# Peptides against a protein of PDB entry 3NZW, part 13

Target 1, 212 residues: chain A of PDB entry 3NZW
Amino acid sequence: TTTLAFRFQGGIIVAVDSRATAGNWVASQTVKKVIEINPFLLGTMAGGAADCQFWETWLGSQCRLHELREKERISVAAASKILSNLVYQYKGAGLSMGTMICGYTRKEGPTIYYVDSDGTRLKGDIFCVGSGQTFAYGVLDSNYKWDLSVEDALYLGKRSILAAAHRDAYSGGSVNLYHVTEDGWIYHGNHDVGELFWKVKEEEGSFNNVIG
Target 2, 222 residues: chain B of PDB entry 3NZW
Amino acid sequence: QFNPYGDNGGTILGIAGEDFAVLAGDTRNITDYSINSRYEPKVFDCGDNIVMSANGFAADGDALVKRFKNSVKWYHFDHNDKKLSINSAARNIQHLLYGKRFFPYYVHTIIAGLDEDGKGAVYSFDPVGSYEREQCRAGGAAASLIMPFLDNQVNFKNQYEPGTNGKVKKPLKYLSVEEVIKLVRDSFTSATERHIQVGDGLEILIVTKDGVRKEFYELKRD

## One batch from the design tools (peptide; made by RFdiffusion4, then SolubleMPNN)

Design b1_p9_8_s1 (from b1_p9_8, 6 letters changed)
Fold by OpenDDE base, seed 1:
Structure b1_p9_8_s1 (fold): chain B 212 residues (1-212), chain C 222 residues (1-222), chain A 9 residues (1-9)
Amino acid sequence: as target 1 above (212 residues)
Amino acid sequence: as target 2 above (222 residues)
Amino acid sequence: SASLLPWEL
């Protein structure tokens, strides 16, 4: 898996691959590694598919309960804290989760929290999570600027996942791309890695390690 | 704990026809989850119409293939350029493997060629040198995905003649080279979809009485 | 068997 999220002047970009594996077996090439918790809040999935899917869905329920009780959207800080508290209670039980809680509230602005099954909870501007994270960071860190246009930011997110899909055997399939703004998240499509690779190679003149 | 072995992934496949044999392998080489190369051939022409692949830990595989190639040279020197028969090659490879019985080559070895009657031959080896002649064998990462398919499509396992209510098995017959190549391509295409260690390219070595030819096909590159 | 392994992302 490779997931990433970063903040920039235009909000948040979230990009993820879609491969699931069972050992060396490719279980699926079409997994949804982003959970749409609400129109303003996303969760990303890395690690155990069941753990992530189950508990992030549960988180969505908790977030909805907050809205019903408090008559306002839950903060990204509070949502991520709920998840963090939960996984911390299961510490040592064998949960495998590497997640980013990404959202936009008027109070916080665009916000990203990293939460993992070790109990780590980090607020930050840039995270890559998964087996391919280092490959994604290589591209993302090299090109990231706060002042990126929305178009450039979307491309950078997509391009970083592509780099990871190229090098990480556990990442691939397609890139799912999101842009989070004050008005909520916008889905920017599913991009097949095979097609995307050749397109990017041609347009950039990159991936010269691949002949063809 | 120190582990002297790596795993470079990949998959290999041998099929024997009536008067030919095929040994195929993908060209992906990996370490852990990182793709090292998208084109690293792992099936080799060893001379005397013998093709060989040793799949698993690439360093061990390369070493074994080099040793076998050297053995072929010495066989020629010692026996007046006599062609090494595929059965003799298999026995020799057994000795190469078993010679390291207590520190094995971490590979699944397959060779292909023609027997002394000109019939296709495939021999497969475990890491310590047990071997068997078979009509087909898959090895490496996706062997568990491909081998049952080969059982069904080469050996016609669980296939019956239509209209016999499952009472008459589909008769065994040799496949044409075209049919074999199709099966190999379908096998690797399918394996590439379902195994992270398989992909990028497919190289097929076809052994006939006229020698060894190579075919290359693109595989999925993700 | 790979079929018995949990899915990982």
Scores: peptide ipSAE 0.506, ipTM 0.793, DockQ to the pose 0.266; fails the geometry check
Fold by OpenDDE base, seed 3:
Structure b1_p9_8_s1 (fold): chain B 212 residues (1-212), chain C 222 residues (1-222), chain A 9 residues (1-9)
Amino acid sequence: as target 1 above (212 residues)
Amino acid sequence: as target 2 above (222 residues)
Amino acid sequence: SASLLPWEL
């Protein structure tokens, strides 16, 4: 898996691959590694598919209960804390989760929290999470700036996942791309890595390690 | 050392069509190299136009299917005989599986039915309850033999339009029930030839708006 | 069997 999220002047970009594996077996190329918790809040999935899918779905229910009780949307801080507290209670039980909780509230603005099954909870501007994270960071860190246009930011997110899909055997399938603003998240499509690779190679003159 | 799990072999396969879905399984049940039964059905009609199979350790599979059937019954009691949708069934099965996260059901689960729009639906589960809706899925002993074939023949993977120099993919289209049945039969006959844990019989459950029908075909009994 | 392993992301 490779997931990433970063803040920039235009909000948050979230980009993820779609491969699931069972050892050396490619279990799926079409897994949704983003949960749409509400129109303003996303969760990303890395690690155990069931652990992430189950508990992030549960988190969605907790976030909805918060809205019903408090008559306001849950903060990204509170949502991430709920998940963090839960996984911490299961510490040592063998959960495997590397998650990002990404959202926009009026109080917080665009916000990203990293939460993992070790009980780590971090607020930050840039995270890459999964087996391909280092490959994604290589591209993302080299091109990131706060003042990116929305178009450039979307491309950078997509391009960073593509780099990871190219180098990480456990990442691939497609890129699912999101842009989060104060008006909510916008889905920017599913981009098949096979097609995207050749397009990017041609347009950039990149990936010269591959002879086309 | 005590091992609570067995492996009863077999293979299952789901394919979704436009307005139908199929879930098929062989009827061989084995332990190690011994055939326990040549006819032990592992694909079940669970009511509400949902068919289910949980392939791997048969004791766990049977337990899971029984629990799900009970869940369907209770859903009717609690919701005035409302039909359980296939997506709700998938969520329920996730909870059944994940409820044993630390002592999992040793099975690959597939369900098939129609979604709320009347389109064919197949859901696949890992042993601990991750799930995905797909157009096709193979599970069990010969899944590694069948799944790549389904990728090619259902999802048209690695197929391109002639004369396009690989630039235009073969367009996705739904298969007819007759085409799907052919693919299922070819899959299982081929798997039977190459895998000792697959054979004896093939049972196919076909889900349409009119209900569930069953077809049976003989496989090699070697 | 690969089909009996939990999926990893």
Scores: peptide ipSAE 0.525, ipTM 0.829, DockQ to the pose 0.949; fails the geometry check
Fold by OpenDDE base, seed 4:
Structure b1_p9_8_s1 (fold): chain B 212 residues (1-212), chain C 222 residues (1-222), chain A 9 residues (1-9)
Amino acid sequence: as target 1 above (212 residues)
Amino acid sequence: as target 2 above (222 residues)
Amino acid sequence: SASLLPWEL
C-alpha cells in the first residue's frame, strides 16, 4: 500500500493506490483505501485490510453519533482521537493499521492526523503511509510547495502514488485521488496505473528505466 | 503442535452478469491426500436470492454459512420479513467474520446475488472480514490458477482493440449466462487438471430475479 | 493457500 495526504494553500490532497496482497499473491487491484466518513472527512487505509475497513467504518458510525448528539460535525482532532483511543485499547492484540484522518471543519480548517495501531497520533501537513511510503515521499518532498495550484497539487499526489506503485511490489492497481476543501471532499477519479504510467512517461519523459 | 485448522481443499468461483450472478464450487472434500467426499456441496442458497460459499476449513465454512442463514432468519423476524439486500448481507458477513478476529474462520467467503438495482453482484471476503464487490472472484485451492484467467476473460485484462497498437483497451461488457457458464466450466475443468484438491463434481448456482437455479457437472474423479 | 491469508494493504 501507498497512501498520502498533504496540506497546501488549496486544502488537502489525498491519494492512494488500490492493491491488496496476501503474501506474494495480488489479492485485488481495486480496493478502496479511502473511506468517506462524511462529506468533510476522509480516512485512509494501510495495513490489515479487515482491521482498517472494520474500524474506520466503525469510526464513521461514531462520527455520525457525534453529529446526532452534539448537532455539530465532529472535529478532525476528535475523530482521529476516537480511532487512536480505540487502537490503543487493542494495543498488543495484533491490529495492523496505518491511517490518516483528513478533513475540514470551520474551527480547525484543513487538518490531517496520522493514526496507527502502535498508538501514535500525529498532526501534520504531509504524510505518506504504507510499504511504498518512502517512494512516495521521494517524489512528494521533491516537488511539494505550500503555494501549489490545485491542479499541480492533484498531479503531485497522483504522481507520487504512481512512483510508489512503480517501485513497491505491494502497491499498484490504480490511484484514487481526492481534494478536500472547505466545501468538503471532491473525488478526482480512479487512474489505472497501467495507463497512467505510460501517459506520465510520455508527457514528462520520466521513468527512463522502462523502455517502451 | 496442535493446529486448530484443517484444509478441506476445493475451489469456488463467483461471476456477476448484468442481471444475474453465478457462484460455483467443486464438490470434492479432502484432508491431506485423502478424499473425504466426492460430493459435498459447498455453495448454498441462503434465502433472499443470496448464495454463499466459505471455502477452506469446511468446519469453519459450515459454521459461518449456518450463522449467516440464521442471521437472515432473524433479520426477517426483526424487520417484518424485509428482504436482506446483498450489500447488507456483505456487511453482516463482515461482522460475523471480524467477530472472530483473534481466532478467525479459516475460509475464503464469496457471496453472489443481485443488488438493489437488479444487477449481478459478487462479494468476496478475506478470513478476517475485509470485503469487496467485484465482477468476478475465485477462491480456494485453485484460485491462483483461475483468477488470472477470469481477469483476462471477464474483465478483459491485457486485451486491446485490434489495430490500435495497444492504445485502446477492449471495452468492458457483461457476459451472457451461457458465456459465464462456459467460463466456469472451463475454469474448473482446467483447475481439476492441475490441482489435486479440485475435482469430482461442479455445482453452479445461478441467481436471477426469478430465483436460484442449480446446475451440476461431472469433473474428473482422479 | 494464498486465499486463506488476510489481505494486506
Scores: peptide ipSAE 0.534, ipTM 0.828, DockQ to the pose 0.952; fails the geometry check
Fold by OpenDDE base, seed 5:
Structure b1_p9_8_s1 (fold): chain B 212 residues (1-212), chain C 222 residues (1-222), chain A 9 residues (1-9)
Amino acid sequence: as target 1 above (212 residues)
Amino acid sequence: as target 2 above (222 residues)
Amino acid sequence: SASLLPWEL
């Protein structure tokens, strides 16, 4: 898996691959590694597929209950804390989760929290999570700046996942791309890595390690 | 060390069509190198136009299917005989599986039916309850032999339109029930030739708006 | 069998 999220002047970009594996077996090329918790809040998935899918779906239910009880959308801080508290209760039980909770509230603005099954909860501006994270960081860190246009930021997210899909055997399939603003998240499509690779190679003159 | 799990072999396969879905399984039940039964059905009609199979350790599979059937029964009691939708069934099965997260059912689960729009639906589950809706899925002993074939023949992977220099992929289209049945039969006959845990018989459950139809075909008995 | 392994992301 390779997932990433970063803050910039235009909000948050979230980009993820879609491969699941079972050892050396490619179990799926079409897994949804982003859960749409609500129109303003996303969760990303890395680690055990069932652990992430089950508990992030559960988190969605807790977020909805918060809205019903408090008559206000849950904060990104509170949503991430609910998940962090849950996984910490299971510490040592063998959960495998590397998640990012990404969203926008009027109180917080655009916000990203990293939450993992070790009980770590970090607020930050840039995270890459998964077996391909270092490959994604290599591209993301070399091109990131706060003042990116929305178009450039979307491309950078997509391009960083593509780099990871190219180098990490456990990442691939497609890139799912999101832009989060104050008005909520916008889905920017599913981009098959097989097609995207050749397009990017041609347009950039990159990936010269592969004969075109 | 004590191993609570067995492996009873076999293979299952689901394919969704436009207005139908199929779930098929061989009828061989095996332990190690010994055939326990040449006809032990592992694909079940669970009611509400939902068919289910849980392949791997048969004791766990049977337990899971029984629990799901019971869940359907209670759903009717609690919700005035409302039909359980296939997506709700999938969520329910996730909870059944994940409820044993720390002592899992040792099975690969597939369900098939129609979605609320009348379109064919196949859902597959890992042993601990992650699930995905897919156009096709193979599970069990010969899944690694069949799944690449389904990628090519159902999802048209690595196929391109002639004369386009590989620039235009073969378009996705639904297969007819007859085409799907052919693919299922070819999959299982081929798997039987290459895997000792697959054979004897093939049972196919076809789900349409009119209900569940069952077909049976002989496989090699060697 | 790969079919009996949990999926990893």
Scores: peptide ipSAE 0.534, ipTM 0.823, DockQ to the pose 0.941; fails the geometry check

Design b1_p9_8_s2 (from b1_p9_8, 5 letters changed)
Fold by OpenDDE base, seed 5:
Structure b1_p9_8_s2 (fold): chain B 212 residues (1-212), chain C 222 residues (1-222), chain A 9 residues (1-9)
Amino acid sequence: as target 1 above (212 residues)
Amino acid sequence: as target 2 above (222 residues)
Amino acid sequence: SDSLREWRL
């Protein structure tokens, strides 16, 4: 898996691959590693598929209950804390989760929290999570600027996942791309890595380690 | 050290069509190298136009299916005989599986039916309850032999329009029930040839708006 | 060939 999220002047970019594996077996190329908790809040998944899917869905329910009880959208801080508290209770039980909770509230603005099954909860501007995270960081860190245009930011997110898909055997399939603003998240499509790779190679003149 | 799990072999396969879905399974039940039964059905009509199979350790599979059937029963009691939708069934099964997260059901689960728009639906589960809706999925002993075939023949992977220099993929299209049955039969006959835990018989459950139909075909009895 | 493995992301 490779997931990433970063804040910039235009909000948040979230990009993820779609491969699931079971050892050397490619279990799926079409896994949805972003949960759309509500129109303003996203969760990303890395680690155990069932652990992430089950508990992030549970998180969604908790967030909805918050809205019903408090008549206000849950904050990104609170949502991430709920998940963090949950996994911390299971510490030592063997859960495997690397998650990012990304969203917008008027109070917080665009916000990203990293939460993992070790009990770590971090607020930050840039995170890459998964077996391909270092490959994504290589591209993302080299090109990241706060003042990126929305177009450039979207491309950078997509391009970073592509780099990881290229180098990480456990990442691939497609890139799912999101842009989060004060008006909520916007889905920017599913980009098959097989097609995207050749497109990017041609347009950039990159990936010269591959002949084609 | 005691191993609580067995492996009863077998293979299952689900394919979704436009207005139907198919879930098929062989009828061989095996332990190690000994055939326990040549006809032990493992694909079940669970009501509400939902068919289910949990392949792997048969004791766990049977337990899971029984629990789900019971869940359907109680759903009717609690919700005025409302039909359980396939997506709700999938969520329910996730909870059944994940409820044993630390002593899992040793099974690969597939369900098939129609979604709320009347389109064919196949959901597959790992042992601990992650699930995904897909057009097709193979599970069990010969899944690794069949799944690549389905990638090619259902989802048309690595197929391109002639004369396009590989730039235009073969367009996705739904398969007819006849085409699906052919693929299922070819899948299982091929798997039977190459895997000792697959064979004897093939039972196919076809779900349409009119209900569940069953078909049976002989496989090699080697 | 064990298809009963947990999916990893």
Scores: peptide ipSAE 0.527, ipTM 0.823, DockQ to the pose 0.878; fails the geometry check
Fold by OpenDDE base, seed 1:
Structure b1_p9_8_s2 (fold): chain B 212 residues (1-212), chain C 222 residues (1-222), chain A 9 residues (1-9)
Amino acid sequence: as target 1 above (212 residues)
Amino acid sequence: as target 2 above (222 residues)
Amino acid sequence: SDSLREWRL
């Protein structure tokens, strides 16, 4: 898996691959690694598929309960804390989760929290999470600026996942791309790596380690 | 076999002066070779003029600090808002740590403040709750690089008066706040040069009778 | 056997 999220002047970009593996077996190329918790809040998934899917779905329920009880959408800080508290209760039990909780509230603005099954919770502007995270960081760090246009930011997110899909055997399939603003998240499509790779290679003159 | 612990790196340092104490830490948070954050503070004001850091596995450190803060809160509830003394805080933290003796918090804990006589105090803890009051202590990734330096520069180990042929030790004296800050900065800048888990920023909390003051300095970001 | 393997993301 390779997931990433970063803050910029235009909000948050979230980009993820879609591959699931079982050892050397590609179990799926079409897994949804983003949970749409509410129109303003996203969760990403890396690690054990069952752990992530089960508990992030549970998180969604908790966020909805908060909304019902408090008559207000939950904050990104509180949502991430709920998940962090949960996994901390299971510390030592062997859960495998690397997640980013990304969203917008009026009080917080665009916000990203990293939460993993070790119990770590970090607030930050840039995170890449998964087996391909270092490959994504290589591209993301080289091109990131706060002042990126929305177009350039979307491309950078997509491009970073593509790099990871290229180098990480455990990442691939397609890139699912999101843009989060004060108006909520916007889905920017599913981009199959098979076509995207060649398109990017031609347009950039990149990936010169591959002939074609 | 499954390992429940991570290592988020970083380094912390406490030094006690005559009427103040300092607790400092870098702001780098890492996993393996990846920098998670360049600014993740790990030294905290816990109230009652007590500052605390638990360095190592960040999840455990955060949990321990939160538990201690809650302990301070309940101490006030149960004892008519009495100020928790630094020595009592140290004992309390021992119990927090030893309560998990068989699944320890994977951290090196240091607290700093003033004792009941107004003197600077630094207490350090092992992962399972042994503690000692000291004039100085380094913890974390670069502790082995810094602690010998502190032995030399705070406690004046292996230093002698000039012209005495090694017969007269350099006398012990308290360092000023300015001198301590210089030592802390030199310690962290030096450690950053030689340890990949230390860098990005340095946050220093200074405890005096007037409260807690914070200072921040940039470190190398490589 | 492969069907019983844990899916990893």
Scores: peptide ipSAE 0.507, ipTM 0.772, DockQ to the pose 0.230; fails the geometry check
Fold by OpenDDE base, seed 3:
Structure b1_p9_8_s2 (fold): chain B 212 residues (1-212), chain C 222 residues (1-222), chain A 9 residues (1-9)
Amino acid sequence: as target 1 above (212 residues)
Amino acid sequence: as target 2 above (222 residues)
Amino acid sequence: SDSLREWRL
């Protein structure tokens, strides 16, 4: 898996691959690694598929309960804390989760929290999470600027996942791309790596390690 | 050291069509190298136009299916006989599986039915409850033999329009029930040839808006 | 069997 999220002047970009594996077996190329918790809040998934899918869905329920009880959307801080508290209760039990909770509230603005099954909870501007995270960081860090246009930011997110899909055997399939603003998240499509790779290679003159 | 799990072999396969879905399984049940039964059905009609199979350790599979059937019953009790949708069934099964996260059901689960728009639906689960809706999925002993074939023949992977220099993919389209049945039969006959845990009989459950029907075909009995 | 493996992301 490779997931990433970063803040910039235009909000948050979230980009993820879609491959699931079971050892050397490619279990799926079409897994949804982003949960749409509410119109303003996303969760990303890396690690055990069931652990992430189950508990982030559970998180969604908790976030909805918060809205019902408090008549207000849950903060990104609180949502991430709920998940963090949950996995902490299971510490040592063998959960495997690397998640990012990304969202927008009026109070917080665009916000990203990293939460993993070790109990780590971090707020930050840039995270890459998964087996391909270092590959994504290589591209993302090299090109990131706060002042990126929305178009450039979307491309950078997509391009970073593509780099990881290229180098990480456990990442691939497609890129699912999101842009989070004050008006909520916007889905920017599913981009098959098999097609995207050649497009990017041609347009950039990149990936010269591969002969077409 | 006691091992609570067994492996009863077999293979299952689901394919979704436009307005139907198919879930098929062989009827061989084995332990080690011994055939326990040449006809032990493992694909079940669970009501509400949902068919289910949990392939791997048969004891776990049977337990899971039984629990799900009970879940369907209680859903009716609690919701005025409302039909359980296939997506809700999938979520329910996730909870059944994940409820045993730390002592999992040793099974690959597939369900098939129609979604709320009347389109064919196949959901597959790992042993601990991750699930995905797909157009097709093979599970069990010969899944590795069949799944790549399904990628090619259902989802048309690696197929391109002639004369396009590989630039235009073969367009996706739904298969007819007849085409699907052919693929299922070819899949299982081929798997039977190459895998000792697959054979004897093939039972296919076809889900349409009119209900569930069953077809049976002989496989090699070697 | 491969089908009985936990899926990893």
Scores: peptide ipSAE 0.527, ipTM 0.829, DockQ to the pose 0.950; fails the geometry check
Fold by OpenDDE base, seed 4:
Structure b1_p9_8_s2 (fold): chain B 212 residues (1-212), chain C 222 residues (1-222), chain A 9 residues (1-9)
Amino acid sequence: as target 1 above (212 residues)
Amino acid sequence: as target 2 above (222 residues)
Amino acid sequence: SDSLREWRL
């Protein structure tokens, strides 16, 4: 898996691959690794598929209950804390989760929290999570700046996942891309890596280690 | 060292059509190299036009199917005989599986039916309850032999329009029930040739708006 | 069997 999220002047970009594996077996190329908790809040999935799906869906329910009880959308901080508290209770039990909770509230603005099954909870501007994270960081860090246009930011997210898909055997399938703004998240499509790779190679003159 | 799990072999396969879905399984049940039964059905009609199979360790599979059938029953009791939708069934099965997260059901689960729009639906689960809706899925002993075939013949992977130099993919289309049955039969006959845990018989459950139909075909008994 | 493996992301 490779997931990433970063803050920039235009909000948050979230990009993820779609491959699931079972050892050397490609279990699926079409897994949805982003949960749409509400129109303003996203969760990303890395690690055990069931652990992530189950508990992030559960998180969605908790977030909805918050809204019903408090008549206000839950903060990104609170949502991530709920998940963090939950996984911490299971510390040592063998859960495998690397998650990012990304969203917008009027109180916080665009916000990203990293939460993993080790009990770590971090607020930050840039995270890459998964077996391909280092490959994604290589591209993302080398091109990131706060003042990116929305178009450039979307491309950078997509391009970073593509780099990881190219080098990480456990990442691939497609890139699912999101842009989070004050008006909520916007889905920016599913981009098949097979097609995207050749397109990017041609347009950038990159990936010269591969002969077309 | 004690191993609480067994492996009873077998293979299952689900394919969704436009207005139907198919879930098929062989009827062989084995332990190690011994055939326990040549006809032990592992695909079940669970009511509400939902068919289910949990393939792997048969004791766990049977337990899971029984629990789900019971869940359907109680759903009717609690919700005025409301039909359980296939997507709700999938969520319920996730909870059944994940409820044993730390001592999992040693099974690969597939369900098939129609979604709320009347379109064919197949959901597959890992042992601990991750799930995905797909057009097709193979599970069990010969899944690695069959799944690539389904990628090619159901989802038309690596197929291109002739004369386009690989620039135009073969368009996706729904398969007819007859075409699906042919693919299922070819899948299982092929798997039987190369896997000792697959054979004897093939039972296919076809779900349409009119209900569940069963078909049976002989496989090699070697 | 391989099909009984936990899916990893």
Scores: peptide ipSAE 0.525, ipTM 0.824, DockQ to the pose 0.953; fails the geometry check

